# Designs tried in a protein design run: peptides against a protein of PDB entry 3B8E. Part 123

Target 1, 230 residues: chain A of PDB entry 3B8E
Amino acid sequence: PFLIFIIANIPLPLGTVTILCIDLGTDMVPAISLAYEQAESDIMKRQPRNPKTDKLVNEQLISMAYGQIGMIQALGGFFTYFVILAENGFLPIHLLGLRVNWDDRWINDVEDSYGQQWTYEQRKIVEFTCHTPFFVTIVVVQWADLVICKTRRNSVFQQGMKNKILIFGLFEETALAAFLSYCPGMGVALRMYPLKPTWWFCAFPYSLLIFVYDEVRKLIIRRRPGGWVE

## One batch from the design tools (peptide; made by RFdiffusion4, then SolubleMPNN)

Design b2_p19_5_s4 (from b2_p19_5, 16 letters changed)
Fold by OpenDDE base, seed 3:
Structure b2_p19_5_s4 (fold): chain B 230 residues (1-230), chain A 19 residues (1-19)
Amino acid sequence: as target 1 above (230 residues)
Amino acid sequence: DVVEEARKLLELAREGALE
């Protein structure tokens, strides 16, 4: 989010403190949960391969898969950001290069895509209105990510949701999202204005997309062991 | 390689956000 903010010169989609809350708060328990996940039945059946060469290949493949999922996650957040701004009159194309004027307190006549003028205060309200939905979108997408990360090859339906720590992680992320979204003072402290309930659902298509993507990937891996999709 | 670079960029963005 911050890189796109700098490169595209768009209004800040997500606050730095909120990003830290995601990285430290939401990812920690899930990461621990993966360490306690039951080994896949297929992993246990694998003959010990040469640990040096095969570990590196597996790490690269896992890194690629996580990188792809992370990109989809970021796209989900940005989608929510652009939808909110578009609903407030700022189309995505119009946001490009707008940051300088957007952040200038002395410019009170920044025009939206429809020619409506926005004061600095109004612009900042809209900006901060984006932060909470962006964060919540990331959390909802992370639900799918956590679930799919339980297995490398098996479907989630085959492995099941037996890891209590993973389930706890999902609840923790959700609780943190609810706390940051609705706790009084978060608008001032974190620049996260209250979230309309409808925005929780905006992320669900992306969560589903990640889920379907991973299930299809795993299905291909199962059908073609050693293929390029691994 | 592109995904790894994108991941590194995301990690750098995360680290830069810490500053």
Scores: peptide ipSAE 0.000, ipTM 0.257, DockQ to the pose 0.022
Fold by OpenDDE base, seed 2:
Structure b2_p19_5_s4 (fold): chain B 230 residues (1-230), chain A 19 residues (1-19)
Amino acid sequence: as target 1 above (230 residues)
Amino acid sequence: DVVEEARKLLELAREGALE
């Protein structure tokens, strides 16, 4: 998210403290749960290979999977960010390069895509309004990601939801998202304004697409072991 | 990587707020 913020020079989509909350609060438990699930799956399927080589390969594969999940989550968050800003009059193309003027306190006439002028205070309210939905979107997308990443090759329908750590992680991140979204004072403390319940569903189509994509990917892998899709 | 990026962000935000 931050790399895109720097490269595209767009308004900040997610606060730094919120990023830390994601990394420490929402991503840690899921990452642990995925590591456990993968370890269980690998123990059941792998012939006794060289433990050193297998550990290294597993660590690389976990790292790659985690990196991919993080990118997918970021894409989901940015999708929600652009939707919110578009609903407030800022089309994605107009946001490119706008940061300098957006963050300038002395410029109170920043125009949106429709020619409406926005004061600094109004802009910051909209910016902070994006932080909570961005975070919630990451959590909602993460539900799908965690479910699909249980195994590399097995369908979610075949493996089921047996990992108690994963289930606990899903509840924990959801509870944290609800707390950060609706607890009084979070707007001041974390620059996360209260979220309308409708925004919880904004990421669902994206999560569904990822779920379908991964199920199709797994089907292809099962039919063609060793293909380019691994 | 994300934590390190977040740390860099915090540092940049602090520097930008001091400027």
Scores: peptide ipSAE 0.014, ipTM 0.311, DockQ to the pose 0.020; fails the geometry check
Fold by OpenDDE base, seed 5:
Structure b2_p19_5_s4 (fold): chain B 230 residues (1-230), chain A 19 residues (1-19)
Amino acid sequence: as target 1 above (230 residues)
Amino acid sequence: DVVEEARKLLELAREGALE
Protein backbone atom coordinates (compact mmCIF):
# COMPACT_ATOMS: atom_id res chain seq x y z
CA PRO B 1 0.00 0.00 0.00
CA PHE B 2 2.72 2.48 0.91
CA LEU B 3 4.71 1.76 -2.26
CA ILE B 4 1.67 2.43 -4.46
CA PHE B 5 1.08 5.65 -2.54
CA ILE B 6 4.61 6.85 -3.36
CA ILE B 7 4.65 5.68 -6.99
CA ALA B 8 1.19 6.92 -7.98
CA ASN B 9 1.38 10.07 -5.83
CA ILE B 10 -2.25 9.65 -4.76
CA PRO B 11 -3.89 10.83 -1.52
CA LEU B 12 -2.94 8.64 1.44
CA PRO B 13 -5.27 5.61 1.43
CA LEU B 14 -4.18 4.10 4.76
CA GLY B 15 -3.08 5.88 7.91
CA THR B 16 -0.17 4.91 10.15
CA VAL B 17 -2.51 3.86 12.96
CA THR B 18 -4.40 1.49 10.70
CA ILE B 19 -1.13 -0.04 9.48
CA LEU B 20 -0.06 -0.55 13.07
CA CYS B 21 -3.39 -2.13 14.00
CA ILE B 22 -3.00 -4.57 11.10
CA ASP B 23 0.60 -5.49 11.87
CA LEU B 24 0.26 -5.81 15.64
CA GLY B 25 -3.43 -6.36 16.27
CA THR B 26 -4.62 -8.62 13.50
CA ASP B 27 -1.48 -10.63 12.67
CA MET B 28 -0.37 -11.79 16.13
CA VAL B 29 -3.43 -13.86 17.02
CA PRO B 30 -3.39 -15.65 13.66
CA ALA B 31 0.27 -16.54 14.12
CA ILE B 32 -0.47 -17.98 17.56
CA SER B 33 -3.51 -19.82 16.23
CA LEU B 34 -1.39 -21.56 13.60
CA ALA B 35 1.03 -22.76 16.28
CA TYR B 36 -1.81 -24.56 18.07
CA GLU B 37 -3.45 -25.91 14.92
CA GLN B 38 -3.55 -29.67 14.58
CA ALA B 39 -0.97 -31.05 12.21
CA GLU B 40 -2.33 -32.00 8.82
CA SER B 41 -2.18 -35.78 8.58
CA ASP B 42 -0.92 -35.88 4.99
CA ILE B 43 1.98 -33.53 5.83
CA MET B 44 3.05 -35.19 9.08
CA LYS B 45 2.99 -38.73 7.70
CA ARG B 46 5.04 -37.86 4.62
CA GLN B 47 8.71 -38.66 4.91
CA PRO B 48 10.86 -36.08 3.13
CA ARG B 49 13.30 -37.41 0.55
CA ASN B 50 15.83 -34.85 1.73
CA PRO B 51 14.78 -33.10 4.97
CA LYS B 52 16.97 -30.04 4.39
CA THR B 53 16.21 -29.29 0.74
CA ASP B 54 12.56 -30.33 0.80
CA LYS B 55 11.91 -28.12 3.84
CA LEU B 56 13.50 -25.13 2.11
CA VAL B 57 11.46 -25.64 -1.07
CA ASN B 58 8.25 -25.96 0.91
CA GLU B 59 9.00 -22.80 2.90
CA GLN B 60 9.62 -20.86 -0.32
CA LEU B 61 6.36 -22.07 -1.86
CA ILE B 62 4.40 -21.21 1.29
CA SER B 63 6.01 -17.76 1.40
CA MET B 64 5.04 -17.18 -2.23
CA ALA B 65 1.44 -18.19 -1.58
CA TYR B 66 1.19 -15.83 1.40
CA GLY B 67 2.73 -13.07 -0.70
CA GLN B 68 0.02 -13.55 -3.33
CA ILE B 69 -2.69 -13.50 -0.67
CA GLY B 70 -1.21 -10.26 0.71
CA MET B 71 -1.39 -8.71 -2.74
CA ILE B 72 -5.07 -9.64 -3.05
CA GLN B 73 -5.68 -8.08 0.39
CA ALA B 74 -4.02 -4.85 -0.72
CA LEU B 75 -6.06 -4.82 -3.94
CA GLY B 76 -9.23 -5.17 -1.91
CA GLY B 77 -8.27 -2.18 0.24
CA PHE B 78 -7.41 -0.05 -2.77
CA PHE B 79 -10.66 -1.00 -4.48
CA THR B 80 -12.61 0.29 -1.48
CA TYR B 81 -10.47 3.45 -1.45
CA PHE B 82 -11.12 4.20 -5.12
CA VAL B 83 -14.86 3.51 -4.79
CA ILE B 84 -15.20 5.96 -1.89
CA LEU B 85 -13.25 8.67 -3.68
CA ALA B 86 -15.23 8.11 -6.88
CA GLU B 87 -18.49 8.46 -4.95
CA ASN B 88 -17.18 11.79 -3.65
CA GLY B 89 -16.33 13.01 -7.15
CA PHE B 90 -12.69 11.89 -7.53
CA LEU B 91 -12.23 9.34 -10.31
CA PRO B 92 -9.11 7.11 -10.13
CA ILE B 93 -7.42 8.78 -13.11
CA HIS B 94 -7.87 12.20 -11.52
CA LEU B 95 -6.15 11.04 -8.31
CA LEU B 96 -2.86 10.32 -10.09
CA GLY B 97 -0.40 13.04 -9.12
CA LEU B 98 -3.01 14.87 -7.02
CA ARG B 99 -1.26 14.33 -3.65
CA VAL B 100 0.87 17.48 -3.81
CA ASN B 101 -2.16 19.73 -4.18
CA TRP B 102 -4.25 17.51 -1.91
CA ASP B 103 -1.88 17.88 1.05
CA ASP B 104 -1.29 21.62 0.54
CA ARG B 105 -3.16 23.54 3.23
CA TRP B 106 -3.03 26.75 1.21
CA ILE B 107 -4.88 25.30 -1.78
CA ASN B 108 -8.59 25.41 -1.03
CA ASP B 109 -9.87 25.05 -4.59
CA VAL B 110 -8.74 21.57 -5.66
CA GLU B 111 -11.16 20.45 -8.33
CA ASP B 112 -12.67 17.00 -8.51
CA SER B 113 -13.46 15.12 -11.71
CA TYR B 114 -16.70 17.11 -12.08
CA GLY B 115 -15.26 20.58 -11.49
CA GLN B 116 -16.37 20.87 -7.85
CA GLN B 117 -13.87 22.70 -5.67
CA TRP B 118 -12.76 21.17 -2.38
CA THR B 119 -11.26 22.98 0.59
CA TYR B 120 -8.35 21.47 2.49
CA GLU B 121 -10.64 20.48 5.35
CA GLN B 122 -13.14 18.82 3.03
CA ARG B 123 -10.36 16.87 1.31
CA LYS B 124 -8.98 15.64 4.62
CA ILE B 125 -12.43 14.50 5.72
CA VAL B 126 -12.72 12.44 2.54
CA GLU B 127 -9.19 11.07 3.01
CA PHE B 128 -9.87 10.03 6.59
CA THR B 129 -13.17 8.54 5.47
CA CYS B 130 -11.08 6.18 3.32
CA HIS B 131 -8.79 5.01 6.16
CA THR B 132 -11.47 3.12 8.09
CA PRO B 133 -12.96 1.27 5.10
CA PHE B 134 -9.47 0.29 3.94
CA PHE B 135 -8.75 -1.20 7.36
CA VAL B 136 -12.11 -2.96 7.54
CA THR B 137 -11.56 -4.38 4.06
CA ILE B 138 -8.26 -5.88 5.21
CA VAL B 139 -9.95 -7.39 8.27
CA VAL B 140 -12.74 -8.97 6.22
CA VAL B 141 -10.23 -10.39 3.75
CA GLN B 142 -8.16 -11.69 6.68
CA TRP B 143 -11.15 -13.78 7.77
CA ALA B 144 -10.67 -15.86 4.66
CA ASP B 145 -6.89 -15.83 5.08
CA LEU B 146 -7.08 -17.16 8.63
CA VAL B 147 -9.47 -19.91 7.62
CA ILE B 148 -7.38 -21.07 4.64
CA CYS B 149 -4.13 -20.99 6.66
CA LYS B 150 -5.51 -23.72 8.90
CA THR B 151 -4.58 -26.34 6.31
CA ARG B 152 -1.98 -26.69 3.58
CA ARG B 153 -3.57 -29.37 1.42
CA ASN B 154 -6.96 -30.25 2.84
CA SER B 155 -10.05 -28.21 2.08
CA VAL B 156 -11.49 -26.11 4.90
CA PHE B 157 -14.63 -28.19 4.52
CA GLN B 158 -12.66 -31.35 5.25
CA GLN B 159 -10.61 -30.02 8.18
CA GLY B 160 -13.39 -28.09 9.92
CA MET B 161 -13.21 -25.14 12.33
CA LYS B 162 -11.93 -26.83 15.50
CA ASN B 163 -9.22 -24.37 16.55
CA LYS B 164 -10.71 -22.17 19.27
CA ILE B 165 -7.73 -19.80 19.12
CA LEU B 166 -8.37 -19.15 15.43
CA ILE B 167 -12.02 -18.43 16.15
CA PHE B 168 -10.94 -16.07 18.93
CA GLY B 169 -8.64 -14.31 16.45
CA LEU B 170 -11.55 -13.74 14.07
CA PHE B 171 -13.60 -12.17 16.85
CA GLU B 172 -10.67 -10.09 18.13
CA GLU B 173 -9.87 -8.50 14.77
CA THR B 174 -13.57 -7.89 14.08
CA ALA B 175 -14.05 -6.28 17.50
CA LEU B 176 -11.00 -4.08 16.90
CA ALA B 177 -12.38 -3.05 13.50
CA ALA B 178 -15.75 -2.20 15.04
CA PHE B 179 -14.10 -0.22 17.86
CA LEU B 180 -11.91 1.84 15.53
CA SER B 181 -14.78 2.39 13.07
CA TYR B 182 -17.56 3.43 15.44
CA CYS B 183 -16.04 4.65 18.72
CA PRO B 184 -16.58 8.40 19.19
CA GLY B 185 -13.43 10.49 18.81
CA MET B 186 -11.59 8.04 16.52
CA GLY B 187 -11.87 10.49 13.63
CA VAL B 188 -9.91 13.14 15.52
CA ALA B 189 -7.59 10.89 17.52
CA LEU B 190 -6.77 8.23 14.93
CA ARG B 191 -7.90 9.82 11.64
CA MET B 192 -10.47 7.05 11.28
CA TYR B 193 -13.92 8.41 10.61
CA PRO B 194 -17.07 6.35 11.19
CA LEU B 195 -17.88 3.78 8.54
CA LYS B 196 -21.25 3.11 6.99
CA PRO B 197 -22.17 -0.54 7.59
CA THR B 198 -22.53 -1.12 3.83
CA TRP B 199 -18.75 -0.79 3.38
CA TRP B 200 -18.17 -4.02 5.31
CA PHE B 201 -19.66 -5.84 2.34
CA CYS B 202 -17.34 -4.19 -0.19
CA ALA B 203 -14.55 -6.60 0.79
CA PHE B 204 -16.61 -9.80 0.47
CA PRO B 205 -15.80 -10.43 -3.21
CA TYR B 206 -12.09 -10.34 -2.37
CA SER B 207 -12.55 -12.61 0.63
CA LEU B 208 -14.37 -15.04 -1.64
CA LEU B 209 -11.62 -14.71 -4.26
CA ILE B 210 -8.95 -15.67 -1.71
CA PHE B 211 -11.04 -18.60 -0.54
CA VAL B 212 -11.59 -19.88 -4.08
CA TYR B 213 -7.93 -19.33 -4.96
CA ASP B 214 -6.76 -21.36 -2.00
CA GLU B 215 -9.28 -24.16 -2.53
CA VAL B 216 -8.20 -24.46 -6.17
CA ARG B 217 -4.54 -24.45 -5.10
CA LYS B 218 -5.18 -27.17 -2.53
CA LEU B 219 -7.13 -29.21 -5.07
CA ILE B 220 -4.15 -29.08 -7.45
CA ILE B 221 -1.79 -30.10 -4.62
CA ARG B 222 -3.99 -33.08 -3.75
CA ARG B 223 -4.12 -34.21 -7.38
CA ARG B 224 -0.38 -33.70 -7.93
CA PRO B 225 1.48 -34.32 -4.66
CA GLY B 226 4.94 -32.75 -4.65
CA GLY B 227 4.13 -30.44 -7.55
CA TRP B 228 5.24 -26.83 -8.03
CA VAL B 229 2.02 -25.41 -6.50
CA GLU B 230 2.73 -26.97 -3.10
CA ASP A 1 12.16 -3.82 17.83
CA VAL A 2 8.78 -4.12 16.14
CA VAL A 3 6.95 -3.10 19.32
CA GLU A 4 9.24 -0.14 19.84
CA GLU A 5 8.82 0.95 16.24
CA ALA A 6 5.08 0.57 16.61
CA ARG A 7 5.10 2.74 19.72
CA LYS A 8 7.05 5.42 17.87
CA LEU A 9 4.56 5.30 15.02
CA LEU A 10 1.68 5.67 17.46
CA GLU A 11 3.36 8.66 19.06
CA LEU A 12 3.91 10.22 15.65
CA ALA A 13 0.31 9.55 14.73
CA ARG A 14 -0.88 11.23 17.92
CA GLU A 15 1.34 14.23 17.29
CA GLY A 16 0.05 14.45 13.74
CA ALA A 17 -3.53 14.23 14.94
CA LEU A 18 -2.96 17.13 17.33
CA GLU A 19 -1.74 19.34 14.48
Scores: peptide ipSAE 0.006, ipTM 0.298, DockQ to the pose 0.025
Fold by OpenDDE base, seed 1:
Structure b2_p19_5_s4 (fold): chain B 230 residues (1-230), chain A 19 residues (1-19)
Amino acid sequence: as target 1 above (230 residues)
Amino acid sequence: DVVEEARKLLELAREGALE
């Protein structure tokens, strides 16, 4: 996300605080929850036939899978960001290269895609309004990630939500998202302005996409054991 | 509308913080 921000010179879609909240608040408990999940019986029972090659392949596959999921998460966040800015008059194409003028407090007449002039304060309000839904989008997408990470091969439907720690993690990240989104003062303190409840649903298509993607991946792995996807 | 609502929320947050 930050790289795209720099490369595209768009207004900051995700603040440092939101990044920290993701890394420390939303990812840590889920990661712990996954560590306590009983490794898929098949993962534990598979004696690595060749510990070096099988470990490397697994690490590469995990890295690719997490990389791909992370990219989808980022896309979901950016989608939400662009939708919010578009609803406020800033079309994605117009945002390209706008950062310099956007961040200049002395420029109070930055025009949106429709010719409306925005003061620095108004622009920053809109920018910070994007931080919360971006964060929420990541949280909602992470719901899918946490659920899909339970198993490498088995469908989510087979394992169910038996891990209490995972459920707690999902609750915690959701509660944190709600707290950051709706608690008074969070807009000032964390630059996370209140979010309309409807924006929580903006991430659902991406969550579903990740879920479907992972289920398809797992299905391919099950059908072609030892394939390049495993 | 979103900006106006965000502004109202910010104003409310500022008023609440001044309280």
Scores: peptide ipSAE 0.008, ipTM 0.370, DockQ to the pose 0.032

Design b2_p19_6_s1 (from b2_p19_6, 17 letters changed)
Fold by OpenDDE base, seed 4:
Structure b2_p19_6_s1 (fold): chain B 230 residues (1-230), chain A 19 residues (1-19)
Amino acid sequence: as target 1 above (230 residues)
Amino acid sequence: DVLEEARELLELARKLIEE
């Protein structure tokens, strides 16, 4: 998300504090929980891994996890960001290159896509209004990401939800998101303004997309072992 | 002063979200 902010020169979609909350609050517990995930049913059927030659994390896995899934996750966040800004009069195309003027406190006549002029304070309200929904969107998308990460090859339906710690992690990150979104003073303290409950659903299509993508990927892996998709 | 301004902005943001 931050890279797109720099490249496209758009208003900041996600604040630094919210990024830290994702990295330290929402990602840490679930990541630890994966260490306690039960082995896939097919792992015990395989020959023992050769620690000298076989790698747990290979280039393909890195590409899939941090490339493709991460890209879908980012798209979910940006979707929410663009929806909120569009509802406030800023169409996505108009946001390109707008950051410089957006962040200038001395410019109080930044025009939206419809010719309405926005003061610096008004713009910052809209910007900070985007932070919370973007964060929540990331959390919701991470639900799917965490669920799919527990298995490499087996379907979620085949492996099941056996890791109680992972389940706890899902609730923990959700509770954190709710706390940051609705606790009084979070707008002042963390620049995370209140969130309408409807925004929680904005990310659901992307969570579903990640889930479907991963299930299809795993299906291909099962049918074509050793393929490029693995 | 900064906190007061921040509170005012928060209130405005709440109103905007409620609309």
Scores: peptide ipSAE 0.000, ipTM 0.225, DockQ to the pose 0.027
Fold by OpenDDE base, seed 3:
Structure b2_p19_6_s1 (fold): chain B 230 residues (1-230), chain A 19 residues (1-19)
Amino acid sequence: as target 1 above (230 residues)
Amino acid sequence: DVLEEARELLELARKLIEE
């Protein structure tokens, strides 16, 4: 989010403190929970790893985890951001290069895509209104990310949801998201204004997309072992 | 190390918010 903020000179989609809450608050417990996941049912049927040639993490896995899924996650967040700004009169194309004027306290006549003038205070309200939905979008997408990380090859339907610690991780990140979204004072402390309940559903298509994408990928791996998608 | 960096960043962020 911050990189796009700098490169595109758009209003800040997500605050730095909120980013830290994602990285340290919402991601750590789920990540630790994966250490307690049961072995895949077919793990003992696989060829033994050659410690001299086989890496624990290969470039394909890195590309999938940080490249493909990470890109979908980021797109989900930015989609929510652009939808909110568009609903407030700022179309995506109009946001390009707007940051300098947006953040200037002395400019109180920034025009939206429809010619409406916005004061500095009004602009900051809209900006901070984007932070919470963006954060929640990331959390909802992370549900799918965590679930798909349970297995490398087997479907989630085959592996099941038996890891209680993983379930706790999903609950924890959701509870944290709810706390940050609705607790009084978060607008001042974290620049996260209260979230309309409807915005929780905005991320669901992206969560579903990641889930379907990974299930299809795993299906291909099962049918064609050693393929380009493994 | 990451935790210390995170603490420092949080403290910096807190100072920035209080200003």
Scores: peptide ipSAE 0.005, ipTM 0.297, DockQ to the pose 0.024
Fold by OpenDDE base, seed 1:
Structure b2_p19_6_s1 (fold): chain B 230 residues (1-230), chain A 19 residues (1-19)
Amino acid sequence: as target 1 above (230 residues)
Amino acid sequence: DVLEEARELLELARKLIEE
């Protein structure tokens, strides 16, 4: 998100506070939960192939898979961001290069795509309005991510949701998202303004996409053991 | 309980940002 912010010179889609909330609230607990997840039945059964070559390939493939999931996750967040800004009159094309004027406190006549002038305060409200739904989008996408990370090869339906810690992590991140979205004062304290409940659903297609992607990936791995997708 | 924990995490995050 930050790289796109710099490259495209768009208004900041995700605030630092929100990033910290993701790292501490949504990533840490799930990561701990995954550490307590029962080893996948097939992970332990595989005799280490040539530990030097297969470990390196596996690490690269895992890194690539996480990179791909991360990209899909980011795309989901940006989609939500662009939708919100578009609903407020700022089309994606108009946002390109707008950051300098957007962040300038002394420019109070920044025009949207429809010629409406926006004060600095109004722009910042809209910017901060994007932080919450971006965060919520990340949380919803992480539901799929956490579930798929339970297994390397087996379908989620085969492994099941037996890890109570993972379920707790999913509940915690959802509760955190709800708290940040609806608790009074969060707009001022964390620059996360209240979110319409409908925005929670904007992330669902991306969550589903990640889920389908991983299930397809796992299916390919099961059908072609030792392939480049593993 | 989860909301309380979330609040604690948020407070922690806030402290980290303020530092």
Scores: peptide ipSAE 0.008, ipTM 0.316, DockQ to the pose 0.077
Fold by OpenDDE base, seed 5:
Structure b2_p19_6_s1 (fold): chain B 230 residues (1-230), chain A 19 residues (1-19)
Amino acid sequence: as target 1 above (230 residues)
Amino acid sequence: DVLEEARELLELARKLIEE
C-alpha cells in the first residue's frame, strides 16, 4: 500500500497506526492459533521428501502463494479506498498526482472531479474516513486468510473448524476492528473516523475470492501431487 | 525489520501530523 501511495502519488489510503494495529493487534492471535491446528490427514502418509530439492521448490511455491494472497488483500483495501473517495467526489483518475496539493495546508481550493472545492480540513476528514474502512477491509480479508491457512492440501470443508483458538482469533480481530471503528475518540487519537456499517461488506467479494482461489489451488494439488501449485 | 519499518513509518506519520 505504501509503495502504491508513493508511485501513484495519491492521498494516503492507510494510516501508520492502522498498519501497526494490523501487524500487532490482528495478526498475532491468529498466528498463534495456527500452532494448535490439527495436522492434515495426509501429512504422515506422504512419502519422504528430498531435503535438497523438494524443500526449495516448496518454499518458493508457498512464498508465491502468500504473495498472491497479499496482493488480493491490498486490492480489496484499495477498492474500498477508491469507492469512498468516489462517493465524496474524487474519481480514481483524478486522484493520480493529487497528493502534493492534497497535503498542502495552504491550498484550500482543491477541486474534486465535479469542480467542488475542498478545504484542507475537509480533505483530511475524507482521507481519515478512508483509513478505517481500509483497515476493516483488511480484517475481513484476514478472515479468509486465516481459514485457508488451516491446511496446505485439504479443503477447509474436509479439515473442519475444530480449532477453538483460531475461532477466538477471528472474534478478537473483529472486536478490535469494531473498537477502533466505533469507539469515541478514535478519530482524534488514531485518526480513524467512524465507519458506516455497510462498509464491512465491501471487502466480502475479496474474501470470497481468496477463499475460492485457495480451494481451487488445493484442488489442483490434490489432483496433481508435486505440481507447480503446491 | 518490520518493527523498525513500523517505527520509521510512525515517526514519519508523527512528523506529518505535527506539520
Scores: peptide ipSAE 0.013, ipTM 0.314, DockQ to the pose 0.021; fails the geometry check

Design b2_p19_6_s2 (from b2_p19_6, 18 letters changed)
Fold by OpenDDE base, seed 1:
Structure b2_p19_6_s2 (fold): chain B 230 residues (1-230), chain A 19 residues (1-19)
Amino acid sequence: as target 1 above (230 residues)
Amino acid sequence: DVLKEALELLELARKLREE
């Protein structure tokens, strides 16, 4: 998100505080929960890997998979960001290169795509309004990410949702997202303004995409053991 | 109050876009 912010010179889609909330609030508990996940049903069916030949390839493939999931996650956040700004009069094309004027508090007549002038305060409110849905989008996408991380090869439906700690993690990150989105004062304290509940659904296609992607990946791994997708 | 104002502003912006 930050790289795109710099490269495209768009208004900041995700604030630092929101990033910290993701890292500390939504990523940590799920990560701990995964440590207590039950072993895969097929873990003992796997032949021991040669640590000299298979380790490097496996690490590269895992890194690639996480990179791909991360990209899909980021795309979901940006989609929500662009939708919100477009609904407020700022089309994606108009946002390109707008950051300099957007962040200048002395420019109070920045025009949107429809010729409406926006004061600095108004622009910042819209910007901060994007932080919450971006965060919520990340949380919703993380539902799928956390669930798919339970298993390496087995489908989620095969492994099941027996880990109570994982369920607690999903609940905790969702509760945190709701708290940050709707608790009074969060707009001032964390620059996270409240959202309409409908914005929670904007992330669902991307969550589903990640889920489908991983299920397909796992299916390929099951059908072609030792393939490049593993 | 700030949150209410922010929401009202967003709603206003949406209305202006629809006009």
Scores: peptide ipSAE 0.006, ipTM 0.267, DockQ to the pose 0.022
Fold by OpenDDE base, seed 4:
Structure b2_p19_6_s2 (fold): chain B 230 residues (1-230), chain A 19 residues (1-19)
Amino acid sequence: as target 1 above (230 residues)
Amino acid sequence: DVLKEALELLELARKLREE
């Protein structure tokens, strides 16, 4: 998200504080929980891994995890960002290159897509209004990400939800998101304004997309072992 | 100063939400 902010020169979609909350708050516990995930049902049926030739993390896995899934997550966040700004009069195309004027406190007549002029204070309110929904969107998308990460080959329906720590992690990150979104003073402390409950649902299509994508991927892997998708 | 600005923004946000 931050890279797109720099490249496209758009208003900041996700604040530094929210990024830290994701990295330290929402990602850490779930990531640790994966260490306690039960082995896939098919792992014990396989021969022991050759440590000289077989790699746990290979180029394909890296590409899938950080490339494809990460891209879908980013798309989910930016979708929410663009929806909020569009509802406030800023269409996506108008946001390109707007950052310089957006962040200048001396410019109080930045025009939206409809010719309405926005003061610096008004713009910052809209910007900070985007931070919380973007954060929540990432959390919701991470639900799917965590669920799919527990297995490499087996469907979640085959492997099941056996890791209680993983389940706890899902609740923890959700509780953190709720706390940051609705606790009084978070707007001042973290520049995270209260979130309408409806915004929680904005990310659901992308969570579903990740889930479906991964299930299809795993299905292909099961049908075509050793393929490029693995 | 940062806190003051933040409070002002929150107050403005509140007003906008009430409209």
Scores: peptide ipSAE 0.005, ipTM 0.272, DockQ to the pose 0.024
Fold by OpenDDE base, seed 3:
Structure b2_p19_6_s2 (fold): chain B 230 residues (1-230), chain A 19 residues (1-19)
Amino acid sequence: as target 1 above (230 residues)
Amino acid sequence: DVLKEALELLELARKLREE
């Protein structure tokens, strides 16, 4: 979010505190839960790792985790951001370079894409209205991310959902998202204004996309071991 | 290391917003 904020000079999509809540609050418990996941059913049938040549984490895994899945996750968040701003009169193209004027308290006539003038206070309300849905979008996408991380090769349907700690992690991050979205005072404390319930569903297509993408990838790996997608 | 970099970016972004 900050990279795009700086490069494109757009209004801030996600606050600093919310980013910390994602990294430290919503992601840690799910990540730890993966340590308790049951081994894949075929793990003992695989060739043993050569400790001298095979790294625990290879470039392909990094590319998948941070490049592909991370990009889809970011796109999901920004999609929600742009939809909210567009509904408030700011089309994506109009947001480019707008940050300087957007954050200036003395400019009270910033025009949207339709010529409507916005005061500083009005602009900040819209900005903070984006923070909560962006955060929730990340959490919903993380559901899929966590589930697909259960296995490297086997389908989730083959592995099952038997890890109670992982299930707890999903519950914890969802509960935290709900708390931050609806608890009184979050608008002042975290710059997260209350979320309309409809915005919870905005991220579902992206969560589904990640899930389907990974299942297809794993299917290809199972059918063609050693392929380019492994 | 990632956390450190993220915090540095956050601080930078904060400074840019305050200017």
Scores: peptide ipSAE 0.009, ipTM 0.290, DockQ to the pose 0.019
Fold by OpenDDE base, seed 2:
Structure b2_p19_6_s2 (fold): chain B 230 residues (1-230), chain A 19 residues (1-19)
Amino acid sequence: as target 1 above (230 residues)
Amino acid sequence: DVLKEALELLELARKLREE
């Protein structure tokens, strides 16, 4: 998010406090929950061909897969960000290079894509309105990510949802997202303004995309053991 | 690690705003 913020000079889509909430609240608990997941029966029975080379290859492939998932998460967040700004009159193309004027307190006549002038205060309200849905989008996408991370090869349908701690993690991150989104004072304290419940569904296509992507990947791995997609 | 990187990028962004 910050790379795009700097390169494109767009208004800040995600605040520092929101990032902290993602890291500590939505990533940490799920990560701990995954430590309690039962190992796949096939992984434990598979003898390594070459412990040195196979570990390195697997680490690289895992890193690439998680990198791809992270990109999809970021795309989902930015999609939500652009939709909200577009609904408020700022089309994506108009946001390019707008940061300098956007953040200037002395400029109170920044025009949107339709010629409406926005004061500094109004712009900041819209900016902070984007923080919450970006966060929620990440949480919704993380549902799929957390579920797919249970296994390396087996489908979620084959492995099942036996880890109660993982299930608890899913509910915990959702509850945290709801708390941060709707609790009074969060707008002032965390710069996370309240979100309409409909925005939770904005991320669902991306969550589904991650789920389908991983299921297809795992299907390929099962059909072609030792392939590059592992 | 992600937080650290994010904070570094934020600091960079702040410096760019001052120019």
Scores: peptide ipSAE 0.009, ipTM 0.288, DockQ to the pose 0.018

